# Designs tried in a protein design run: peptides against a protein of PDB entry 5YCA. Part 131

Target 1, 132 residues: chain A of PDB entry 5YCA
Amino acid sequence: RSLPAERNPLYKDDTLDHTPLIPKCRAQVIEFPDGPATFVRLKCTNPESKVPHFLMRMAKDSSISATSMFRSAFPKATQEEEDLEMRWIRDNLNPIEDKRVAGLWVPPADALALAKDYSMTPFINALLEASS

## One batch from the design tools (peptide; made by RFdiffusion4, then SolubleMPNN)

Design b2_p28_4_s3 (from b2_p28_4, 18 letters changed)
Fold by OpenDDE base, seed 5:
Structure b2_p28_4_s3 (fold): chain B 132 residues (1-132), chain A 28 residues (1-28)
Amino acid sequence: as target 1 above (132 residues)
Amino acid sequence: SLDEQMLEALIEKDDPEEVSRLAAERLA
């Protein structure tokens, strides 16, 4: 596969300590017809464009939105590039189907694999370790 | 560890609308 060439400058160093990011995460309860569900989110702002993106985790099973990761990592990606990556994820990883939420969601191990590819490891580790 | 410049790019403000948008397909 081919990833977009330009990456969010926020993710320039994949080796940083993630622990300072943990308290930056926030939990939110969303009411669904079948009951409430808690999400954990981390607001990440591109330091150049000042455009924010939220990295998102479902608290219960720790599934993470791969779509949100991609959009945060590659702010200038085309829709075609996103579609190609999402197809790759479907073909090579283990995305889950959840009709309650938009985007393509993956389990923690897959999220960390993507994080390595996108240079987002500290951010995904923090998101996974944050309390709900 | 993250330096101060990088931490400034992380916002602690609550934004309930973001999570709500993710659930919009079901709730709408």
Scores: peptide ipSAE 0.027, ipTM 0.575, DockQ to the pose 0.107
Fold by OpenDDE base, seed 4:
Structure b2_p28_4_s3 (fold): chain B 132 residues (1-132), chain A 28 residues (1-28)
Amino acid sequence: as target 1 above (132 residues)
Amino acid sequence: SLDEQMLEALIEKDDPEEVSRLAAERLA
């Protein structure tokens, strides 16, 4: 697969300690037709463009939005590049189908694999360890 | 640890409007 050439400068160092990021995560309850569900969010702002993106985890099963990861990591990616990556995820990882939410969601192990590819490991570790 | 620029890029408190927008966009 081919990942976009330009990456969000927020993710310049994949080896940083993730623990300071844990308290920056926030829980949110969202109402769905079949009942409420809790999500954990981490707001990540591109330090150059100042455009924010939210990394998201479902509290119940710790599924993480791969779509949000990709969009945060690659702010100048084309729709074609995103589609290709999402297809790769479907073919090579174990995405979760949830009709209630948009985007492609993956289990924690897959999220960490993607985090390594996107240089987002500290952020995903923090998101996974945050309380809900 | 995170450098100063990275810390500034991580907002501690969410904007209520952004939270609402995010929630709306995630609903399918």
Scores: peptide ipSAE 0.024, ipTM 0.567, DockQ to the pose 0.061; fails the geometry check
Fold by OpenDDE base, seed 1:
Structure b2_p28_4_s3 (fold): chain B 132 residues (1-132), chain A 28 residues (1-28)
Amino acid sequence: as target 1 above (132 residues)
Amino acid sequence: SLDEQMLEALIEKDDPEEVSRLAAERLA
C-alpha cells in the first residue's frame, strides 16, 4: 500500500503521553432503528489548516472508525488514496460490518496497528480508554 | 447507514435527544 505523502502535523510525535487526551473525549448516545448506541469522539484539529476531524469509537465493543483516522491523518489525501487504504484494511485487518454507520470500522487491536502507521498512537489510546 | 461525517457533526452538538432524532432522519 501507499499512504499519502503529507500527514497532519498534529501527529508529528507518536510517543506523547495520551493521558491528557482522555478527558477531551466525549460520549454521545444515538438512536437507531434497532436501538440506541453510544459513540465516543475525540476532536483533532489540524494545527496548520485549523480543520477539525473527529476520531470515532463505538462504546460497546470499542470499534474505531478507520476512515475517521485516515481522514484526520491525511488532510490532502485523494479519494483514490483513501480507497486504496480501505481496501488494504479490508484485506489485511479485521474490519467490522455495521450497516448502521458508514466508514470502515476496526477492532481495538487493528486500530492500534493503524495508529502506529499513521503516527496517532496517543490519540487512539486516549479514545480507547475514555469512559462512555 | 449513517454517513460518518454526519455522525461526527451530530455528536458534536452534544445533545442526546436532538442527536438521536437527527440520526434517525439521516439514516441511509
Scores: peptide ipSAE 0.027, ipTM 0.623, DockQ to the pose 0.280
Fold by OpenDDE base, seed 2:
Structure b2_p28_4_s3 (fold): chain B 132 residues (1-132), chain A 28 residues (1-28)
Amino acid sequence: as target 1 above (132 residues)
Amino acid sequence: SLDEQMLEALIEKDDPEEVSRLAAERLA
């Protein structure tokens, strides 16, 4: 597959210590028609554009939004590039379908695989380790 | 389902009652 050419400069170093990011995560309970669900989120601001994106984890099963990861990692990606990557994820990883929320959500192992590809490992580690 | 961008925006509000209300209204 071909990932977008330009990546969020926030993710220039995949070897950063993730521990300082853990307390920056926030839990949020959202009431859905079928009951409450808790999400854990991490605000990731592009240092150039100053535009924030939120990485998101479902607290219950630790599924992480691959869509959110992609959009944070590749701020200049076209919709076609996103669609191509989401298709790749669907074909090569193990996305979880949740009728309550859109996007592709992947289990922790897949999220970490994507994190390596997107150079987001510290951020995903923090998101996974944060309490809910 | 709730759109990914909408979910992100709702969570950003960080107001449980408001988020829940808006989420319910935006679910498809």
Scores: peptide ipSAE 0.028, ipTM 0.625, DockQ to the pose 0.340; fails the geometry check

Design b2_p28_4_s4 (from b2_p28_4, 14 letters changed)
Fold by OpenDDE base, seed 2:
Structure b2_p28_4_s4 (fold): chain B 132 residues (1-132), chain A 28 residues (1-28)
Amino acid sequence: as target 1 above (132 residues)
Amino acid sequence: SLDDEMLKALHEDDDPARVSELARQRLA
């Protein structure tokens, strides 16, 4: 697959210690028609554009939004590039479908695989370790 | 560990209403 050429400068170093990011995560209860669900989120701001994106984890099964990861990692990606990546994820990883939430969500192992591809490993590790 | 510049790019929640709206836009 072909990932977008330009990446969010926030993710310039995939080897950083993730532990300082853990306390930056926040748990949030979101009400759905079938009841409440808890999510953990991490606000990631592009240091150049100053545009924030929230990385998201479902507290219950630790699924991570791959869509949020992609959009944060590749701020200049076209919709076509996103569609291609989401298709690749669907074909090559183990995404889950949840009618309550938008985007493509993947289990922790897949999230970490994507994190490596997107140079987001510290951020995803922090998101996974944060308490809910 | 993360350098200061990168840490500065990671912010805690702003206005709760804004955060909630962003979450809704992302999740529903």
Scores: peptide ipSAE 0.022, ipTM 0.562, DockQ to the pose 0.060
Fold by OpenDDE base, seed 4:
Structure b2_p28_4_s4 (fold): chain B 132 residues (1-132), chain A 28 residues (1-28)
Amino acid sequence: as target 1 above (132 residues)
Amino acid sequence: SLDDEMLKALHEDDDPARVSELARQRLA
């Protein structure tokens, strides 16, 4: 697969300690027709463009939004590049289908695999360790 | 630890209105 050429400078160092990011995560209860569900979010702002994106985790099963990861990591990605990556995820990882929420969601192990590819490991580790 | 630039790029407190709007946009 081909990932976009330009990556968010926020993710320039994949080896940093993730623990300072844990308290920056926030839990949020969202009401759905079939009942409430809790999500954990981490606000990630591109230090150059100042455009924020939220990384998202479902509290119950720790699923992570791969779509949000991609959009945060690659601020200038085309729709074609996103579609290609999402197809790759469907074909090679274990995405979870949830009709309540948009995007592709993946289990923790898959999220960490993507994090390595996107240079987002500290951020995904923090998101996974944060309390809900 | 994270450098100062990265820490500044990660806001501890989010705008509640923006967070709520983002959540709504993620509904299918």
Scores: peptide ipSAE 0.022, ipTM 0.567, DockQ to the pose 0.061
Fold by OpenDDE base, seed 1:
Structure b2_p28_4_s4 (fold): chain B 132 residues (1-132), chain A 28 residues (1-28)
Amino acid sequence: as target 1 above (132 residues)
Amino acid sequence: SLDDEMLKALHEDDDPARVSELARQRLA
């Protein structure tokens, strides 16, 4: 697969200590037709463009939105590039089908694999370790 | 796909109930 050429400068260093990011996460209970669900989100602001993106985790099973990761990591990606990556994820990882939420969600292990590819491991680690 | 543009409007200091509702609308 081919990832977009330009990456969010927020993710320039994949080896940073993630622990300071943990308290930046926020838990939120969201009501759905079939009942409430708790999500954990982390606001990630592109230091250059000042545009924020939210990384999202479902608290119960720690599934993470791969879509949110991609959009945060590659702010200038085309829709075609996103579609290609999402297809790759479907073909190579273990996305979870959840009709309650939009986007492509993946288990923690897959999220960490993507985080490595997108150079955003500290952020995903923090998101996974945050309380709900 | 996830409506990332709508999620950008969320704020950490917003009322939790409002944030929850907005998140629901954007995620579902």
Scores: peptide ipSAE 0.026, ipTM 0.626, DockQ to the pose 0.253
Fold by OpenDDE base, seed 3:
Structure b2_p28_4_s4 (fold): chain B 132 residues (1-132), chain A 28 residues (1-28)
Amino acid sequence: as target 1 above (132 residues)
Amino acid sequence: SLDDEMLKALHEDDDPARVSELARQRLA
């Protein structure tokens, strides 16, 4: 598949040690109609545009928002490019349906596969290892 | 490990109320 050409310069090196990013993650409880759920978040700021994105993990099953990953990695992507990637994820990975949350969420193994594609491996490793 | 410039781009939390609101908006 084809991904957007321009990537967030925050993700210039996919091989860096992820451990310094672990303490940057934060857990929070969000109230939903059917009860509370805990999420882990990592604030990732584009060093050029200064626009922040939050990478998100559900604490209970460690699902990660693929949508948040894509939007953080490709700040100038078109809606069409995002739609194409989300369709690819649905067709090739194992997304999880949860009516409580927006976006496309994937299991940890799939998140790491996407992280490799997006050059985000240290950030996703940190997000997965952070406590909740 | 990550260098100082990379870590600088990963800021500490904003105000807890603001962070919670942003998360809620993103996930709703």
Scores: peptide ipSAE 0.022, ipTM 0.568, DockQ to the pose 0.059

Design b2_p28_5_s1 (from b2_p28_5, 17 letters changed)
Fold by OpenDDE base, seed 2:
Structure b2_p28_5_s1 (fold): chain B 132 residues (1-132), chain A 28 residues (1-28)
Amino acid sequence: as target 1 above (132 residues)
Amino acid sequence: SAEDQLREMFSALSPEQRAAAVATLLSD
């Protein structure tokens, strides 16, 4: 498959140690109509544009928002490029669609596969290891 | 913006619950 040409310079090195990122994660309980759920978030700021994005994990089953990963990794991607990647994820990985939250959410193994493709491995490892 | 993306993510919440959730997220 093809991915957008320009990647967030925050992710220039996929081999960095993830452990310093773990304490930067934050847990939050969100009240939904059918009850509370805990999320873990990691704020990721593009060092050039200074525009932040949040990587998101559902604490209970460790599902991670693939949509947020893509948007953070490819800040200049078109909606069409995003749609194509989300379709690829649906066809090739094991995403879930939770009625409580929008976007595609993938299990940890799939998130790490995407992280390798997007050069985000340290950030996803940190997000997965953070406490809730 | 990040705020818009978060509002989109939590579009299933009531306006009040969504506003509270997004405000907390943006406090980072």
Scores: peptide ipSAE 0.535, ipTM 0.914, DockQ to the pose 0.706
Fold by OpenDDE base, seed 4:
Structure b2_p28_5_s1 (fold): chain B 132 residues (1-132), chain A 28 residues (1-28)
Amino acid sequence: as target 1 above (132 residues)
Amino acid sequence: SAEDQLREMFSALSPEQRAAAVATLLSD
């Protein structure tokens, strides 16, 4: 597959220690029509543009929003590029469907695979290790 | 924007519940 050419400079170094990012994660309970669910989020700000994105995890099963990962990693990507990547994820990984939330969500192992591709490993590790 | 993306993520919520959820998210 072909990923977008420009990547968020926040993810310049995929080898950084993730532990300092853990306390930056935040948990919150969201009330859905069928009941509450806890999410863990990590605010990721592009150091050049100062534009923030949120990485999101469903606390209970640790599913990660692949859509949020992609949009954070590739802030200048076209909708066509996003659609192509989401189709690739559907065809090659194990995304889940949850009617409560939009976007494509993947289990932890798949999230880490994507993190490697997007150079986001420290951030996804922190998000997965954060308390809920 | 990040706010738009969050609103999209929680589009299944009622407007009131979504507004509350997004406000909390943006408070970071």
Scores: peptide ipSAE 0.528, ipTM 0.913, DockQ to the pose 0.699
Fold by OpenDDE base, seed 3:
Structure b2_p28_5_s1 (fold): chain B 132 residues (1-132), chain A 28 residues (1-28)
Amino acid sequence: as target 1 above (132 residues)
Amino acid sequence: SAEDQLREMFSALSPEQRAAAVATLLSD
């Protein structure tokens, strides 16, 4: 696989303490046709462009949106680069399919593996530890 | 934009449910 060349400067240091990010997470209930589901979100703002992205976790099984991670990490990625990475995830990790939400969602262990690749470890740790 | 990406994530919802969900998300 080939990850995009430019990464969000927010993720320049993968070794930072994640605990200050935990209280920045927010939980909300979303109403779906088949019932409510709780999500936990973390707003991540690019310090240069000031453009925000939201990292998303399903509270029940702690699945995390790999799509949101990729788009936050690589703000200038092409659609082709995203498609390539999503195919790699399907072939090498253990994504789940949830009809309620679009994008590719992965379990916590896979999310942390991607976080290492994208230099997002503190943010994913915080998202996983936040209460719902 | 972030709003467009969130709308895409919740594209399976009705327009009303999606609008409510996205509005709450963007309130941060």
Scores: peptide ipSAE 0.529, ipTM 0.913, DockQ to the pose 0.711
Fold by OpenDDE base, seed 5:
Structure b2_p28_5_s1 (fold): chain B 132 residues (1-132), chain A 28 residues (1-28)
Amino acid sequence: as target 1 above (132 residues)
Amino acid sequence: SAEDQLREMFSALSPEQRAAAVATLLSD
């Protein structure tokens, strides 16, 4: 597969210590028709454009939104590029289906694999380690 | 509900970003 050429400069160094990011995560209970669910979020702001994205984790099973990861990592990606990547994820990883939330969600191991590809490892590690 | 109203306020966002925005406001 081919990923978009331009990446968010926030993710220029995949080797940074993730621990300072942990306390920046926030947890919130969201009420759904079939009951409450807790989500953990990490705000990630592009240092050049100042456009924020939130990385999202379902607290219970630690599923992470691959869609949000991709959009944060590749802010200039076309819809076609996103669709191509999401198809790749479906074909090569283990996404889950949850009718409560949109986008493509993946388990922690897959999220970390994507994080490596997107140069987001510190941010995903922090999101996974944050308390809910 | 207040949560539903907030969700509608962020209808232009992706579902994931809307959830985050709503969560932020509810936590204020």
Scores: peptide ipSAE 0.380, ipTM 0.859, DockQ to the pose 0.159

Design b2_p28_5_s2 (from b2_p28_5, 13 letters changed)
Fold by OpenDDE base, seed 4:
Structure b2_p28_5_s2 (fold): chain B 132 residues (1-132), chain A 28 residues (1-28)
Amino acid sequence: as target 1 above (132 residues)
Amino acid sequence: SAREQLEEMFSALSPEQREAAVATMLSD
């Protein structure tokens, strides 16, 4: 598959220690019609543009928003590029369906696979290890 | 923007609940 050419400079080094990012994560209980659910978020700010994105995890099953990952990693991606990647994820990974949240969500193993592709491994590791 | 993306993510919530949730997230 073809990923967008420009990547968020925040993710220039995929080998960095993730542990300093863990305490930067925040947990939040959100009330849905069918009950409460906890989400863990990590604010990721592009060091050049100063534009933030939030990586998002559903605390209970550790599902990660692949959509948020993609948008954070590729800030100049077109909608067509995003659609193409989301289709690839559907065809090659194991996304889950949750009507409470929009976008494409994937289990931890798939999130880490995407993280490797997007050079986001430290951030996804931190998000997965953060307390909820 | 971050707000727009979060609002999209939580579009299933009522406007009031969504605003409250997103406001909390944006406070980071």
Scores: peptide ipSAE 0.776, ipTM 0.965, DockQ to the pose 0.685
Fold by OpenDDE base, seed 2:
Structure b2_p28_5_s2 (fold): chain B 132 residues (1-132), chain A 28 residues (1-28)
Amino acid sequence: as target 1 above (132 residues)
Amino acid sequence: SAREQLEEMFSALSPEQREAAVATMLSD
């Protein structure tokens, strides 16, 4: 598949230690009509543009928003490029569907596979290991 | 923007609940 040409410079090194990122994650209980659910988020700021994005995990099953990952990794991606990647994820990975949240969400193993492709491994590891 | 992306993510919430949730997230 074809990924966008420019990647967020925050993710220039996929081999960095993830442990310093763990305490930067934040847990939050959100009240939905069918009950509360906890989400864990990690604020990721592009060091050049200073534009922040949030990586997001559903605490209970550790599903991670692939949409948030893509948007953070590829700040100049077009909607068409995003749509193509999301279709690829649907066709090749194991996304879940949750009526409470929009976007495409994937289980931890798939998130880590995407993280490798997007050079986000430390950030996804931190998000997965953070307390909820 | 980050706000818009979060609002999209939680579009199933009522406007009031969504605003409260997103406001907390943006406080990071």
Scores: peptide ipSAE 0.775, ipTM 0.965, DockQ to the pose 0.689
Fold by OpenDDE base, seed 3:
Structure b2_p28_5_s2 (fold): chain B 132 residues (1-132), chain A 28 residues (1-28)
Amino acid sequence: as target 1 above (132 residues)
Amino acid sequence: SAREQLEEMFSALSPEQREAAVATMLSD
């Protein structure tokens, strides 16, 4: 597959230690019609544009928003490029279906696979290790 | 923007609940 040409400079080094990012994560209970659910978020700010985006994890099963990962990694991507990547994820990974949240969500192992592709490994590791 | 992206993510919530949830997130 072809990923967008320009990547968020925040992710220039995929080998950085993730542990300093863990305390940056925040947990939050959100009330849905069918009951509460806890989400863990990590604010990721593009160091050049100063535009933030939030990486999101569902606490219970540690599913990660692939949509959020993509949008953070590729801030100049078109909707068409996003759609193509989401289709690739559907075809090659194991996304879940959750009516409470929009976008495409994937299990931890798939999130880490995407993280490698997007050069976001430290951030996803931190998000997965954060307490809820 | 971050707000718009979060609002899309939680579009299934009522407007009031979505606003409250997103406001909390944006406080980071």
Scores: peptide ipSAE 0.776, ipTM 0.965, DockQ to the pose 0.702
Fold by OpenDDE base, seed 5:
Structure b2_p28_5_s2 (fold): chain B 132 residues (1-132), chain A 28 residues (1-28)
Amino acid sequence: as target 1 above (132 residues)
Amino acid sequence: SAREQLEEMFSALSPEQREAAVATMLSD
């Protein structure tokens, strides 16, 4: 696979302490036809462009939106690059299917693997550790 | 945009529920 060349400068340092990000996460209950579900989100703003993206976690099973990760990490990615990465995830990781939400969602271990590749480890750690 | 991405993520919700949910998220 080939990841996009330009990465969000927010993720320039993958070794930063994640703990300051934990209280920045927010939880909310969303009502679906089959019942409520809690989601935890982390607003991530590109310090250069000032464009925000939200990283998203399903609270109960800690599934993370890989789609949101990719789009936040690679703001100038083409649709082809995204499609290629999503296919790679399907072929190499363990994405889940949840009809309540769109995009590709992965379990915590896979999210952390992607985080390493995208240089987002502190942000994903914070998202996973945040209370719901 | 963040709104567009969130609306896409929660496209399975009714328009009214989606708007309410996304509005809350965007308040961060």
Scores: peptide ipSAE 0.775, ipTM 0.965, DockQ to the pose 0.704

Design b2_p28_5_s3 (from b2_p28_5, 14 letters changed)
Fold by OpenDDE base, seed 5:
Structure b2_p28_5_s3 (fold): chain B 132 residues (1-132), chain A 28 residues (1-28)
Amino acid sequence: as target 1 above (132 residues)
Amino acid sequence: SAEEQLEEMFSNLSPEQRAAAVATLLSD
């Protein structure tokens, strides 16, 4: 696969300590027709463009939105590049189907694999460790 | 509930857009 050439400068160093990011996460309960579910979110702002993205985790099973990861990591990606990556995820990882939420969601291990590829490991570690 | 109404209202948004919208409305 071919990832976009330009990456969000927020993710310039994949080796940073993630622990300072943990208290920046926020949990919230969202009511769905079939009942409530808790999500944990982490606001990630591109330091150049100042455009924020929210990384999202389903609290119960720790599924994480791969779509949000990709869009945060590659702010100038084309739709074609996103489609290609999402197809790659479907073919090589273990995404889940949840009709309650939009986008492609993956389990924690897959999220960490993507985080390595996108150079955003500290942010995904923090999101996974945050309380709900 | 209010939260249920918000989720339904933003059901077609991406996860990041939904989080932003819901958080904004709950903070208002």
Scores: peptide ipSAE 0.314, ipTM 0.805, DockQ to the pose 0.130
Fold by OpenDDE base, seed 2:
Structure b2_p28_5_s3 (fold): chain B 132 residues (1-132), chain A 28 residues (1-28)
Amino acid sequence: as target 1 above (132 residues)
Amino acid sequence: SAEEQLEEMFSNLSPEQRAAAVATLLSD
């Protein structure tokens, strides 16, 4: 597969210690029609453009939004590039479909595989280890 | 924007529940 050429400079070093990011995560309860669900979020700001994105985890099963990961990692990606990557994820990983939320969500192991591809490993490790 | 992306993520919520969720998310 082909990933977008330009990556968010926030993710220039995939080997950084993730532990300082853990306390930056925030948990919140979101009310859905069928009941409440807790999400854990990590605000990731592009240091050059100052544009933030939120990385998102469903607390209960630790599913992570692959869509949000991609959009944060590749700020200049086209919709076509995103669509191609989401199709690749569907074909090669184990995404889940949750009718309560949009986008493509993946289990922790898949999220870490994507994180390696996107150079986001510290951020996804922190998101997974954060309290809910 | 982050707001637009969050609104998209929670597009299956009612407008009221979505607004509340997004407002809280953006409070960081």
Scores: peptide ipSAE 0.470, ipTM 0.893, DockQ to the pose 0.734
Fold by OpenDDE base, seed 4:
Structure b2_p28_5_s3 (fold): chain B 132 residues (1-132), chain A 28 residues (1-28)
Amino acid sequence: as target 1 above (132 residues)
Amino acid sequence: SAEEQLEEMFSNLSPEQRAAAVATLLSD
């Protein structure tokens, strides 16, 4: 597949130690019509544009928003490029369907596979290890 | 923006619940 040409410079080094990012994660309870659910988030700010994106994890099953990962990794991507990647994920990985939240969500193993592709492994490791 | 991202993520919530969720997410 073809990923967007320009990547968020925040992710220039995929080999960084993830542990300093763990305490930067935040957990919160969101009230849904059928009950509460806890999410863990990590604010990721593009060092050049100063535009932040939140990486998101559902605490209960550790599902991670692939949509948020893509948008953070490729801030100049077109909607068409995003759609193509999301279709690739549907065809090649194991996304889950949760009607409570929008976007495409994937289990931890798939999130780490995407993280390697997007060069954001430390951030996803931290998000997965953070307490809820 | 980050706010728009979160609003989209929680677009299935009622306006009130979404507003509360997004406000909390952006608070700290």
Scores: peptide ipSAE 0.500, ipTM 0.900, DockQ to the pose 0.791
Fold by OpenDDE base, seed 1:
Structure b2_p28_5_s3 (fold): chain B 132 residues (1-132), chain A 28 residues (1-28)
Amino acid sequence: as target 1 above (132 residues)
Amino acid sequence: SAEEQLEEMFSNLSPEQRAAAVATLLSD
């Protein structure tokens, strides 16, 4: 598949130790019509543009928002590029359907696969290991 | 923006619940 040409410079080194990022994660309970659910978030700021994005995890099943990953990794991506990647994820990975939240959410193993592709491994490891 | 992204993510919430959630999420 074809990923966007420009990647967030925050993710220039995929081999960094993720442990310092763990305490930067934050948990929050969100009230939905069918009950509460806890989310874990990690604020990721592009060091050049200073624009932040949030990586998001549903605490209970550790599903990660692939949409948030993509948008953080590729801040200049077109809608067409995003749509193409989301279709690829649907075709090649195991996304879940959760009517409570928008976007494409994937289980931990798939999130880590995407993280490798997007050079975000330390950040996704931290997000997955953070307490809720 | 991050706010717009989060609002989109939680677009299925009521406006009030979404606003409250997003405000806290952005407090980082």
Scores: peptide ipSAE 0.500, ipTM 0.901, DockQ to the pose 0.728

